Peptides against a protein of PDB entry 6B4J. Designs and how they scored, part 48

Target 1, 315 residues: chain A of PDB entry 6B4J
Amino acid sequence: DITMQWYQQLQDASMQCVLTFEGLTNSKDSQAKKIKMDLQKAATIPVSQISTIAGSKLKEIFDKIHSLLSGKPVQSGGRSVSVTLNPQGLDFVQYKLAEKFVKQGEEEVASHHEAAFPIAVVASGIWELHPRVGDLILAHLHKKCPYSVPFYPTFKEGMALEDYQRMLGYQVKDSKVEQQDNFLKRMSGMIRLYAAIIQLRWPYGNRQEIHPHGLNHGWRWLAQILNMEPLSDVTATLLFDFLEVCGNALMKQYQVQFWKMLILIKEDYFPRIEAITSSGQMGSFIRLKQFLEKCLQHKDIPVPKGFLTSSFWRS

## One batch from the design tools (peptide; made by RFdiffusion4, then SolubleMPNN)

Design b1_p13_5_s2 (from b1_p13_5, 9 letters changed)
Fold by OpenDDE base, seed 5:
Structure b1_p13_5_s2 (fold): chain B 315 residues (1-315), chain A 13 residues (1-13)
Amino acid sequence: as target 1 above (315 residues)
Amino acid sequence: DEITQAAMDKFLE
């Protein structure tokens, strides 16, 4: 399967990246440890500072990240930090930066859906300038949320239950699996972030070039989902999340084809979701139902809450 | 891209 090959290729590349900077991460030298920590902070703190407050602040964050990735010194923790401080510094920073973007989906977006857009536009802009960061974002995203690929991991003979749960994206700590609501919340955040990335372009970049991972991947994702058996609660939840965030953009891009797909979801796929939905899971099902019915009735998908407007960039 | 095309082909089945 070509999708699984792509998944595996990205995971392999991510693993090779980790091996490349292993010398930095495993060093017992005090100076190397200091460099590692400084680089990690320089890569991750700017991402954590992303907010919906002002476009000017967002630009400053973007410029700082780009400068770091370009080998320029940046101020972090009161010190000048550069990826040139260690031969593996760039690989390490790219990996940690990509990881942090996905973590913001998992944590910040999960709790505040509108946060998807400022995070995504920075991620998209950085991806355009630094393709390896984009590949690593996908690798981290796919590993934490296989539904972003999408595929459903299968239980293999002899596999430990905990390992299977982790493959499904669950957190398992001290032999305790996370609650389903927390799991779905994290998955929702990551899907929403992904749905935002594929539609957004950094406004100060070269927008004449094609998006490095654009709406065609959104169309691919939907097509793949519709050709898979629905998963209880998960499919209804994530399909809603995806369509709420990027449905408007897909509608504008694909027009009649989009509406044909939406009708197919409502008439063919939705009954299949219903068939596997228990009474305790009716909330996500009803939410998706109401969304689809409203969109079909009005022949429109609303712009998602938190979408960045021109006024944001003037602030 | 090839991945998108493969997904589209599968969707049309």
Scores: peptide ipSAE 0.020, ipTM 0.658, DockQ to the pose 0.842
Fold by OpenDDE base, seed 3:
Structure b1_p13_5_s2 (fold): chain B 315 residues (1-315), chain A 13 residues (1-13)
Amino acid sequence: as target 1 above (315 residues)
Amino acid sequence: DEITQAAMDKFLE
């Protein structure tokens, strides 16, 4: 399977990256530890500062991240920090930065859906300039949310139940698996972030270039989802999340083909989702149904709440 | 199923 090969290649690259900077992360030297912490903060703090407040602030954050990745010194925690402080500094920063973007999907976007757009536009812009960061974003995303690939992990002989639960994207702490609602909330955040990334371009870059991971991947994702058996609650939830965020963009890009896909979902895929939906899970199903029915009725998908406007960039 | 696959093929064209 080509999709699984792609998944595995990204995971392998991510693992190799970790091995590459293992010297930095495992060092017992006080100076190396200091450098590690400074680099980690420099990579992650700017991402946490991303907000919907002002485009000018977002640009400053972008410029800071780009400067760091370009080997320039940046101010972090009152200190000058550079990836050149350690031979493994760049690999480490790229990995931690990518991890942080996905974490913002998992946490910030999960709680505040509108936050997907400012985070995604920065991630997209950085990805355009630093492809390795993009690959690592995918690797982190795929590992935490296999549904973003998409694929459904299978239980293998000899596997511990907790390990299988983790492969499915669940958090397991102290032998307790997270509640389904929290799981879906985190998955929703990551899918929404992904759906935003694939449609957004950094406005101050060379937008004439091809998006490094654009809407064609959104189309692929939908095709793969529809070719898979639905999962209880998961499919209805994430399909809604995806379409709410990038449906408008997909509509504009694929036009008639997009509407054919929506009709296919309504007529052929809904019955399959419904068949595996329990009474307690009807909320997600109904939400998806109402969304699709409204879109089909109006022959339009609304621009998602939080979408960045020209006024945002002028602020 | 074949029906779903056929429908998918149509919208992917």
Scores: peptide ipSAE 0.019, ipTM 0.596, DockQ to the pose 0.105
Fold by OpenDDE base, seed 1:
Structure b1_p13_5_s2 (fold): chain B 315 residues (1-315), chain A 13 residues (1-13)
Amino acid sequence: as target 1 above (315 residues)
Amino acid sequence: DEITQAAMDKFLE
């Protein structure tokens, strides 16, 4: 399976990255510990500062992240910080930065869907300039949300139930599995972030270049989902999240082919979702149904709330 | 597969 090979390659690359900066991570030296913390803050704080307030502020954040990744010194916590402070500094920063982007999907976007767009446009722009960060974003995303690949982890003989739950993306603490609503909320945030990344380009870059992970991956994702048996609640939820965020962009890109896919979802895939949907899960199913019916009726998919306009970039 | 689905169903209880 080509998709699973791709997944595994990204996970292997991520694991290798962790091994490369293990010296920095495991160092008992006080200076190394200080450098590690400074680099971690320099990588993650700018991402946490991303907001919908002003395009100018977003540009400043982008420039700071790019400068850090380029080996330039940046100000963080009142100190000058550079990836050159340690031989493993760049690998560490790339990993932590990618991790933070995914975490913002998991937390911020999960709670505030409109936050997907400013986070995604920065992530996309950084990915364009720093492909390794993009690969690490995918690796983190895929590990936390296998549905972003998409694939459904299988239970293997002898596997601990908790390990399987974690593979499915659930948080398990003190032998207690995360509540389904919280799980779906986190997965939704990550899918929405991904759906935003694949359609957005940093406006101040070389827009003549091909998107490093563009809408073709969105099309692939949809095709793969439709070729899979639906999962209770999960499929309806995430399919809605994905289409609400990038459906308009996919419609513009693929036109008639996109509408054929929506019809296929309505006529062929919905009955399969319905068949595995319990009465307690009807909310997500109904939401998806209503969305698609509205889109098909109007022959249009609305621009998602929070989509960045020209006025945002002039602020 | 059926095993995976059964496991998932258990998580939804």
Scores: peptide ipSAE 0.008, ipTM 0.506, DockQ to the pose 0.029
Fold by OpenDDE base, seed 4:
Structure b1_p13_5_s2 (fold): chain B 315 residues (1-315), chain A 13 residues (1-13)
Amino acid sequence: as target 1 above (315 residues)
Amino acid sequence: DEITQAAMDKFLE
């Protein structure tokens, strides 16, 4: 399966990256430890600042991240920090940066859906300039949210239940599995972030270039989802999340083809979701239903709440 | 891309 091959290739690349900077992460040398911590902060703090800033400040954050990845010194924690401080510094920073973007999907976007857009536009812009960061974003995203690939992990013979739960994207701590609502909340955040990334371009870059991971991947995602059996509660939740965030963009891009797809979702796929939806899971189902009905009735998908406008960039 | 095309082909099945 080509999708699974792609998944595995990204995971392998991510694992190889970890091995590459293992010397930095496992060093007992005090200076190496200091460099590691400085680089980690320099990579992650700017991303955490995205959720609370205006367009002008967003540009500053982008420039800082790009400078760091370009080997230029940046100020972090009152110190000058550069990836050149260690031979493994760039690989480490790229990995930690990518991890942090996905973490913001998992946490910030999960709690505040509108946060997807400013985070995503920075991620997209950085991805355009630093493709390896993009691949690592996908690797982290796919590992935490298999549904972003999409695929549904299967239980293998001899597998521990906890390991299977983790493969499904659940957090398991002290032999306690995460509650379903919290799980879905995190998955929603990551899917929404992904849906935002594939449609947004950094406005100060070379927009004449092809998006490094654009709307065609959104179309791919939908096609793959529709070819899979629905998963109880998960499919209804994430399909809604995806369409709410990038449905308008897909509509504009694919036009008649998009509407044909939406009709297929409503007429063919939605009944399959209904068939596996229990009475306790009707919330996600009803939300998807209402969304689809509204969109088909109005022949329009609204621009998502929090979508970045020209006024945002002038702020 | 190849992945997108493969997904689309599968959709048509």
Scores: peptide ipSAE 0.021, ipTM 0.669, DockQ to the pose 0.810

Design b1_p13_5_s3 (from b1_p13_5, 8 letters changed)
Fold by OpenDDE base, seed 3:
Structure b1_p13_5_s3 (fold): chain B 315 residues (1-315), chain A 13 residues (1-13)
Amino acid sequence: as target 1 above (315 residues)
Amino acid sequence: DKIVEEAMKKFLE
């Protein structure tokens, strides 16, 4: 399967990246440890600042991240930090930056859905200039949320239950599996971030270039979801999240084809979701149903809450 | 992208 090959290639690249900067991460030298920490902070702190930012400040954050990735010195924690401080510094920063973007989906977007857009536009812009960061974003995203691929991990012979649960995206701590609501919340955040990334372009870049991972991947995601058997609670939840965030953009891009897809979901896919939905999981199903019915009735998908406008960029 | 094209084809058929 080509999708699974793509998934595996990204995971392999991510693992190889970790091995590449192992010298930096495993060093017992005090200076190397200091450099590692400085680079980690320089990569991650700017991303964490995105959630409360006006357009002008967002540009400053973007420029700082781009400067760091370009080998220029940046100020972090009162120090001048550069990836040139260590031969493995760039690989390490790219990995940690990508990881942090996904973590912001998992945490910030999960709690505040509107945060998806400012995070996503920075991620998209950085991805355009630094493709390796984009690949690593996908690798981290796919590992934490296999439904972003999408695929459903399978239990293999000899596998520990906890390992299987982790493959499904659950957090397992002290042999205690994450509660379903928390799991879905995190998955929702990551899917929403992904749905935002594929539709947003950094406004100060070359907009004439093709999006490095654009709406065609949104169409791909939907097509693959619809060609799969639904998973209880997960499919209804994430399909809603995805459509709420990027449905308007997909509608504008694919027009009649998009509406045919929505009709297909309502008429053919809903019964399949319903058949596997228990009474305790009906909330996600009902939410999706109501969303689709409203969109079909109005022949429109609303612009998502938090979508960045021209006024945002003038602030 | 090949993966996108394949998915789109399957959906449109």
Scores: peptide ipSAE 0.068, ipTM 0.770, DockQ to the pose 0.885
Fold by OpenDDE base, seed 5:
Structure b1_p13_5_s3 (fold): chain B 315 residues (1-315), chain A 13 residues (1-13)
Amino acid sequence: as target 1 above (315 residues)
Amino acid sequence: DKIVEEAMKKFLE
């Protein structure tokens, strides 16, 4: 399976990256520890500062991240920080930055869906300039949310239940598995972030170039989902999340082909979701149903709430 | 993109 090969390749690359900078992360030297912490803060704090408030602030954040990745010194915590402070600094920063983007999907977007767009446009712009960061974003995303690939991890003989739960994307702490609602909330955030990344381009870059991971991957994702058996509650939830965020963009890009696919979803795939939906899972099911019916009736998918407008970039 | 092409092929089958 080419999809699984791609998944594994990204995971292997991510693991190799970790091994590459292990000297920095495991060092007991006081100076090395200081550098590590400074680099970690420099990589992650700007991402946490991303907001929906002003385009000018978003540009400042982008420029800071790009400068750091380009080997230029940046101010962080009142100190000048550069990836050149350690031979493993760039690899470490790229990894931590990618991890933080996915974490913002998992946490910030999960709680505030509109946050997907400013985070995604920065991630997309950085990905365009720094392809390795993009690969690491995918690696982190796929690991935390296998449904973003998509694939469904299987239980193997001899596997601990907790390990299987973690493979499915659940958090397990002190032998307690995460509640289903919290799990779905985190998965939703990551899918929404992904759906935003694949459609957005940084407006101050060279937009003549092809998106490094564009809407064609959104089309791929939908195709793969439709070729898989639906999962209870998960499929209805994430399919809605994906279509709500990038459905308008897919409609504009693929036009008649998109509507054919949407009809197929409603007529052929949706009944399969219904067949596995319990009475306790009707919320996600009904939400997807209403969305599909409304879109098909109006022959339109609305621009998602939080989509960045020209006025945002002028602020 | 071979991954996209393969996915679309499967979808069309």
Scores: peptide ipSAE 0.078, ipTM 0.769, DockQ to the pose 0.842
Fold by OpenDDE base, seed 1:
Structure b1_p13_5_s3 (fold): chain B 315 residues (1-315), chain A 13 residues (1-13)
Amino acid sequence: as target 1 above (315 residues)
Amino acid sequence: DKIVEEAMKKFLE
């Protein structure tokens, strides 16, 4: 279908990008290796510096990333670094930057849910100015978290179990599969980051233009999830994560239509989730249930914790 | 958006 075609196109583009800068990454030349490392640091360190501390600092980080992507020299590690240092520099930086954003979802947001918002607003702003970075963000996100598409990877004949586990998003190290709780934690972080990206706009950009990957994709995601059979533990977990982060924004955007969808989840989809939920997985189910019941009762979805306010941008 | 339209179409079926 069109969704899977879109998924595959993004993966193909990402793969092609890797091939494009292979000369830089595989070079044994000392100068090329130095350039690679400098570019990698210049692309990734600013992202790691994103925090909820001050809006002014966030703007500085954004400006630095944008400058780098624009071919301007930036200071990194005490050196002047530019994508022009190598013909493959821009492609490499775009790829590594996108990878780092997704990694922050996987790690930082997974551990600190509030971190989703400052990371997402920078990612959204960069995506607006550099669409290829956005496509690569999606490619990385989709590969690490197929549930962000969403689709459930299927086991194919002749496939190794470990490869299938990796396709599902599990980390497999030394023939040991990741624990379910750690897996869900990482998936949650990535879904929360995605849910934040689709609703946030960089406040210092041209907001007259449409969001490059906005709330309509959130609506699409929900529609697609509801058209799929629920997956044990995963669906309840990620549906909650998604709605907690972007439910308020979706409510404001789609109003009555959104509430109809929530009712459909409660009345039609919930029994299907319950039917596949074991006693040991009731925690995720109960959490989703309580969230939906509260929202339906109050006819409101709260603004998520960590949502960036005007006071943040004045700091 | 064609992707959104397609998803919504399937949802309504």
Scores: peptide ipSAE 0.068, ipTM 0.765, DockQ to the pose 0.833
Fold by OpenDDE base, seed 2:
Structure b1_p13_5_s3 (fold): chain B 315 residues (1-315), chain A 13 residues (1-13)
Amino acid sequence: as target 1 above (315 residues)
Amino acid sequence: DKIVEEAMKKFLE
């Protein structure tokens, strides 16, 4: 399976990256520890500062991240910080930056869906200039949310239940698995972030170039989902999240072909979801149903709430 | 993109 090979290649690259900067992360030297912490803050704090308030502020954040990745000094915590402070600094920063983008999907977007767009446009722009960061974003995303690939991890003989739960994307703390609602909330945030990334381009970049991970991957994702058996509650939830965020963009890109797929979802795939939906899971099911019916009735998918407008970039 | 092409083949099957 080429998709699983791709998944594994990204995971291997991520693991190799960790091994590359292991000297920096495991160093007992006081100066090395200081550099590590400075680099970690420089990589992650700007991402945390991303907001929906003003395009000008977002540009400043982007420029700071790009400068850091380009080997230029940046101000962080009142100090000048550069990836050149350590031979493993660039690999470490790329890894931590990618991890932080996915964490913002898992946390910020999960709680505030509209936050997906400003985070995604920065991530997309950085990915265009720094492809390795993009690969690491995918690696982190796929590991935390296998449904973003998509695939369903399988229980293997001799596997501990907790390890299987973690492979499925659940958080397990003190032998307690997270509640299903919290799990789905986190998965939703990551899927929404991904759906935003694949459609957005940084407006100050070279827009003539092909998106490094564009809408064709959205089409791929839908195709793979439709070729899989639905998973109880998960499929209805994430399919809705994905279509709500990038359905309008897919509609514009694929036009008649998109509508054929949407009809296929409604007529062929949706009954399969219904067949596995329990009474306690009707919320996600009904939400997807209403969305599909409304879109098919109006022959339109609305622009998602929080989508960045020209007025945002002028602020 | 080979990954996208393979996914589409499976979808059409």
Scores: peptide ipSAE 0.084, ipTM 0.769, DockQ to the pose 0.826

Design b1_p13_5_s4 (from b1_p13_5, 9 letters changed)
Fold by OpenDDE base, seed 5:
Structure b1_p13_5_s4 (fold): chain B 315 residues (1-315), chain A 13 residues (1-13)
Amino acid sequence: as target 1 above (315 residues)
Amino acid sequence: DEITQAAMKKFLE
């Protein structure tokens, strides 16, 4: 399966990246530990500062991240920090930065859906300039949310239940599995972030270039989902999340083809979702149903709440 | 891309 090969290649690249900076992370030297911490903060703090407040602030954050990745010194925690402080500094920063973007999907976007857009536009812009960061974003995303690939991990003979639960994307702490509502919330955040990334371009970059991971991947994702058996509650939830965030962009890009796909979802795929939906899971199902019916009736997909407007970039 | 093409092929089947 070509999709699974792609998944595995990204995971392998991510693992190799970790091995390349192991010297930095495992060092017992006090100076090396200080450098590691400074680099980690420099990579992650700017991402945590991303907000919907002002475009000018977002540009400052972007410029700081780009400067760091370009080997320039940046101010972090009152100190000058550069990836040149250690031979493994760049690899480490790229990995931690990518990890942090996905964590913002998992945490911030999960709680505040509108946060997907400012995070995604920065991630997209950085990805355009630093392709390795993009690959690592995918690797982190795929590992935490296999539904972003998409695929459904399978239980293998002899596998521990906890390991299987982790493969499915659940958090397991002290032999306690995460509650389903919290799990779905985190998955929703990551899918929404992904759906935003594939449609957004950094406005101050070279927009004549092709998006490094554009809407064609959204079309691929939908096609793959529709070719899979639905998963109880998960499919209805994430399909809604995805379409709410990038449905308008897909409609504009694919036009008649998009509507054919949407009709197929409503007429052929939706009954399959219904067949596996329990009474306790009707919320996600009904939400998807109402969304599809409204869109088909109006022959329009609304622009998602939180979409960045021209006024945002002038602020 | 090849991945998208593969997915589209399956979708059309």
Scores: peptide ipSAE 0.031, ipTM 0.687, DockQ to the pose 0.846
Fold by OpenDDE base, seed 2:
Structure b1_p13_5_s4 (fold): chain B 315 residues (1-315), chain A 13 residues (1-13)
Amino acid sequence: as target 1 above (315 residues)
Amino acid sequence: DEITQAAMKKFLE
């Protein structure tokens, strides 16, 4: 399976990255520990500062991240920090930065859906300039949310139940599995972030360049989902999340082909979702139903709430 | 890309 090969390649690259900077992370040297912490803060704090407030602030954050990845010194925690402080510094920062972007999907976007867009546009812009960060974003995303690939992890003989639950994306702490609502909330955040990344371009970059991971991947994702059996509650939730965020962009890009797909979803795939939906899971099902019906009736997919406008970039 | 092509092929079948 070519999709699974792609998944595995990204995971292997991520694992190799971790091995590359293991010397930095496992060092007992006080200076190395200090450098590690400084680099970690420099990589993650700017991402946490991303907000919907002003385009100018977003540009400052982008410039800071780009400067760090370019080997320039940046101010973090009152100190000058550079990836050149350690030979493994760049690999470490790229990994931690990518991890943080996905974490913002998992946490911030999960709680505030509109936050997807400012985070995504920065991630997209950084990905354009630093492809390795993009690959690592995918690796982290795929690991935390296999539905972003998409694939459904299978239980293997001899596997511990907790390990299987983790593979499915659940958090398991003290032998207690995460509640379904919290799980879906996190998965939704990550899918929404992904759906935003694939459609957004950093406005101050070279727009003549091809998007490093563009809408064609959105089309691929939908195709793969439709070729899979629906998963109870998960499929209805994430399909809605995905279409709400990038449906308008897909409509504009693929035109008639998009509408054919949407009709197929409603007529063929939606009944399959219904067949596996329990009475307690009707919320996600109803949301998807209403969305599909509205879009088909109006022959339009609305621009998602929180989409960045020209006025945002002038602020 | 090859991945998208493969996915689309399956989708159309």
Scores: peptide ipSAE 0.031, ipTM 0.690, DockQ to the pose 0.853
Fold by OpenDDE base, seed 3:
Structure b1_p13_5_s4 (fold): chain B 315 residues (1-315), chain A 13 residues (1-13)
Amino acid sequence: as target 1 above (315 residues)
Amino acid sequence: DEITQAAMKKFLE
């Protein structure tokens, strides 16, 4: 399975990255610890500062992240910080930066769906300039949300139940599994972020070049989802999230093919989702159904709330 | 329905 191979390759690369900077992370030297913390802050704080407030501020954040990744010194916490402070600094920063982007999907986007777009456009722009960061974003995303691949993890012989639950994307703390609603909320955030990334280009880059992970991956994702047996509540939820965020872009890109796909979802895939949907899960199903019906009726998918306009970039 | 899935797969890929 090519999809699973891709998944595994990214996970392996991520693991290798961790091993690469292990010296920095495991160092007992006080100076090394200080460097680690400074680098971690320099990598993550700018991402946390991403907001929908002003395009100019977003540009500043982007420039800061790019500068850091380029080996230039940046100001963080009142100190000058550079990846050159440690031989493993760049790898560490790339990993932590990627992790933070996914974390913003998991947390910020999960709570505020409109936040997907400013985060995603920065992530996309950084990915374009720093492909390794993009790969690590995918690795982190796939690990936290296997449905972003997509695949459904399977229970293996000898596996602990908690480990299986974690593989499914659930948080397990003190032998207590995360509630389904919280789980879906986090998954939704990550899927929405992903759906935003694949459609957005940093406006100050070379937009004539191919997107490093563009809408073709969105089309692939949909194809894969539709060819999988639906998972109770999860499929309906995430399919809606995905289409709400990138449906307009997919419509523009794939036109007639996109509409045919929507018809197939409504006519052929919905019955399968419905068959596994309990009364308590009907909300997600109905939401997806209503969305698709509205889109098909109007022959249009609305631009998602939070989509960045020209006016945003002039602010 | 395997036929529908196959058709969808072919269509979407």
Scores: peptide ipSAE 0.023, ipTM 0.631, DockQ to the pose 0.103
Fold by OpenDDE base, seed 1:
Structure b1_p13_5_s4 (fold): chain B 315 residues (1-315), chain A 13 residues (1-13)
Amino acid sequence: as target 1 above (315 residues)
Amino acid sequence: DEITQAAMKKFLE
């Protein structure tokens, strides 16, 4: 399966990256530990500062991240920090930055859906300039949310139940599995972030270049989902999240083909989702149904709430 | 891309 090969290649690249900076992460030297912490903060704090408040602030954050990745010194915590402070500094920063973007999907976007857009536009812009960061974003995303690939992990003989639960994306702490509502909330946040990334371009970059991971991957994702048996509660939830965020962009890009896909979802895929939906899970199914029915009736998919406008960039 | 083409092919089958 070409999709699974792609998944594995990204995971292998991510693992190789971790091995590359292992010297920095495992060092017992006080100076190395200090450098590690400074680099980690420099990579992650700017991402946490991303907000919907002002486009000018977003540009400052972008420029700071780009400067750090370019080997320039940046101010972090009142100190000058550079990836040149350690031979593994760049690899470490790229990995931690990518991890932080995905974590913002898992946490911030999960709680505040509108936050997907400012985070995604920065991630997209950084990905354009630093392709390795993009690959690492995918690797982190795919590991935490296999449904973003998409694939459904299977239980293998000899596997511990907790390990299987983790593969499915659940958090397991002290032998207690995460509640389904919290699980779906985190998965939703990550899917929404992904759906935003694939449609957004950094406005101050060279827009003549092709998006490094554009809407064609959204089209692929939908096709792959529809070729899979639905998973109880998960498929209805994430399909809605995805379409709410990038449905308008996909409609504009693929036109008639996109509408054919929506009709196929309603007529052929909904019965399959319904067949596996229990009475307690009907909420996610109904939400998806109502969304698609509204879109088909109006022959339009609304621009998602929180979409960045020209006025945002002038602020 | 090749991945998209493969997915589309399966979808159309």
Scores: peptide ipSAE 0.030, ipTM 0.685, DockQ to the pose 0.849

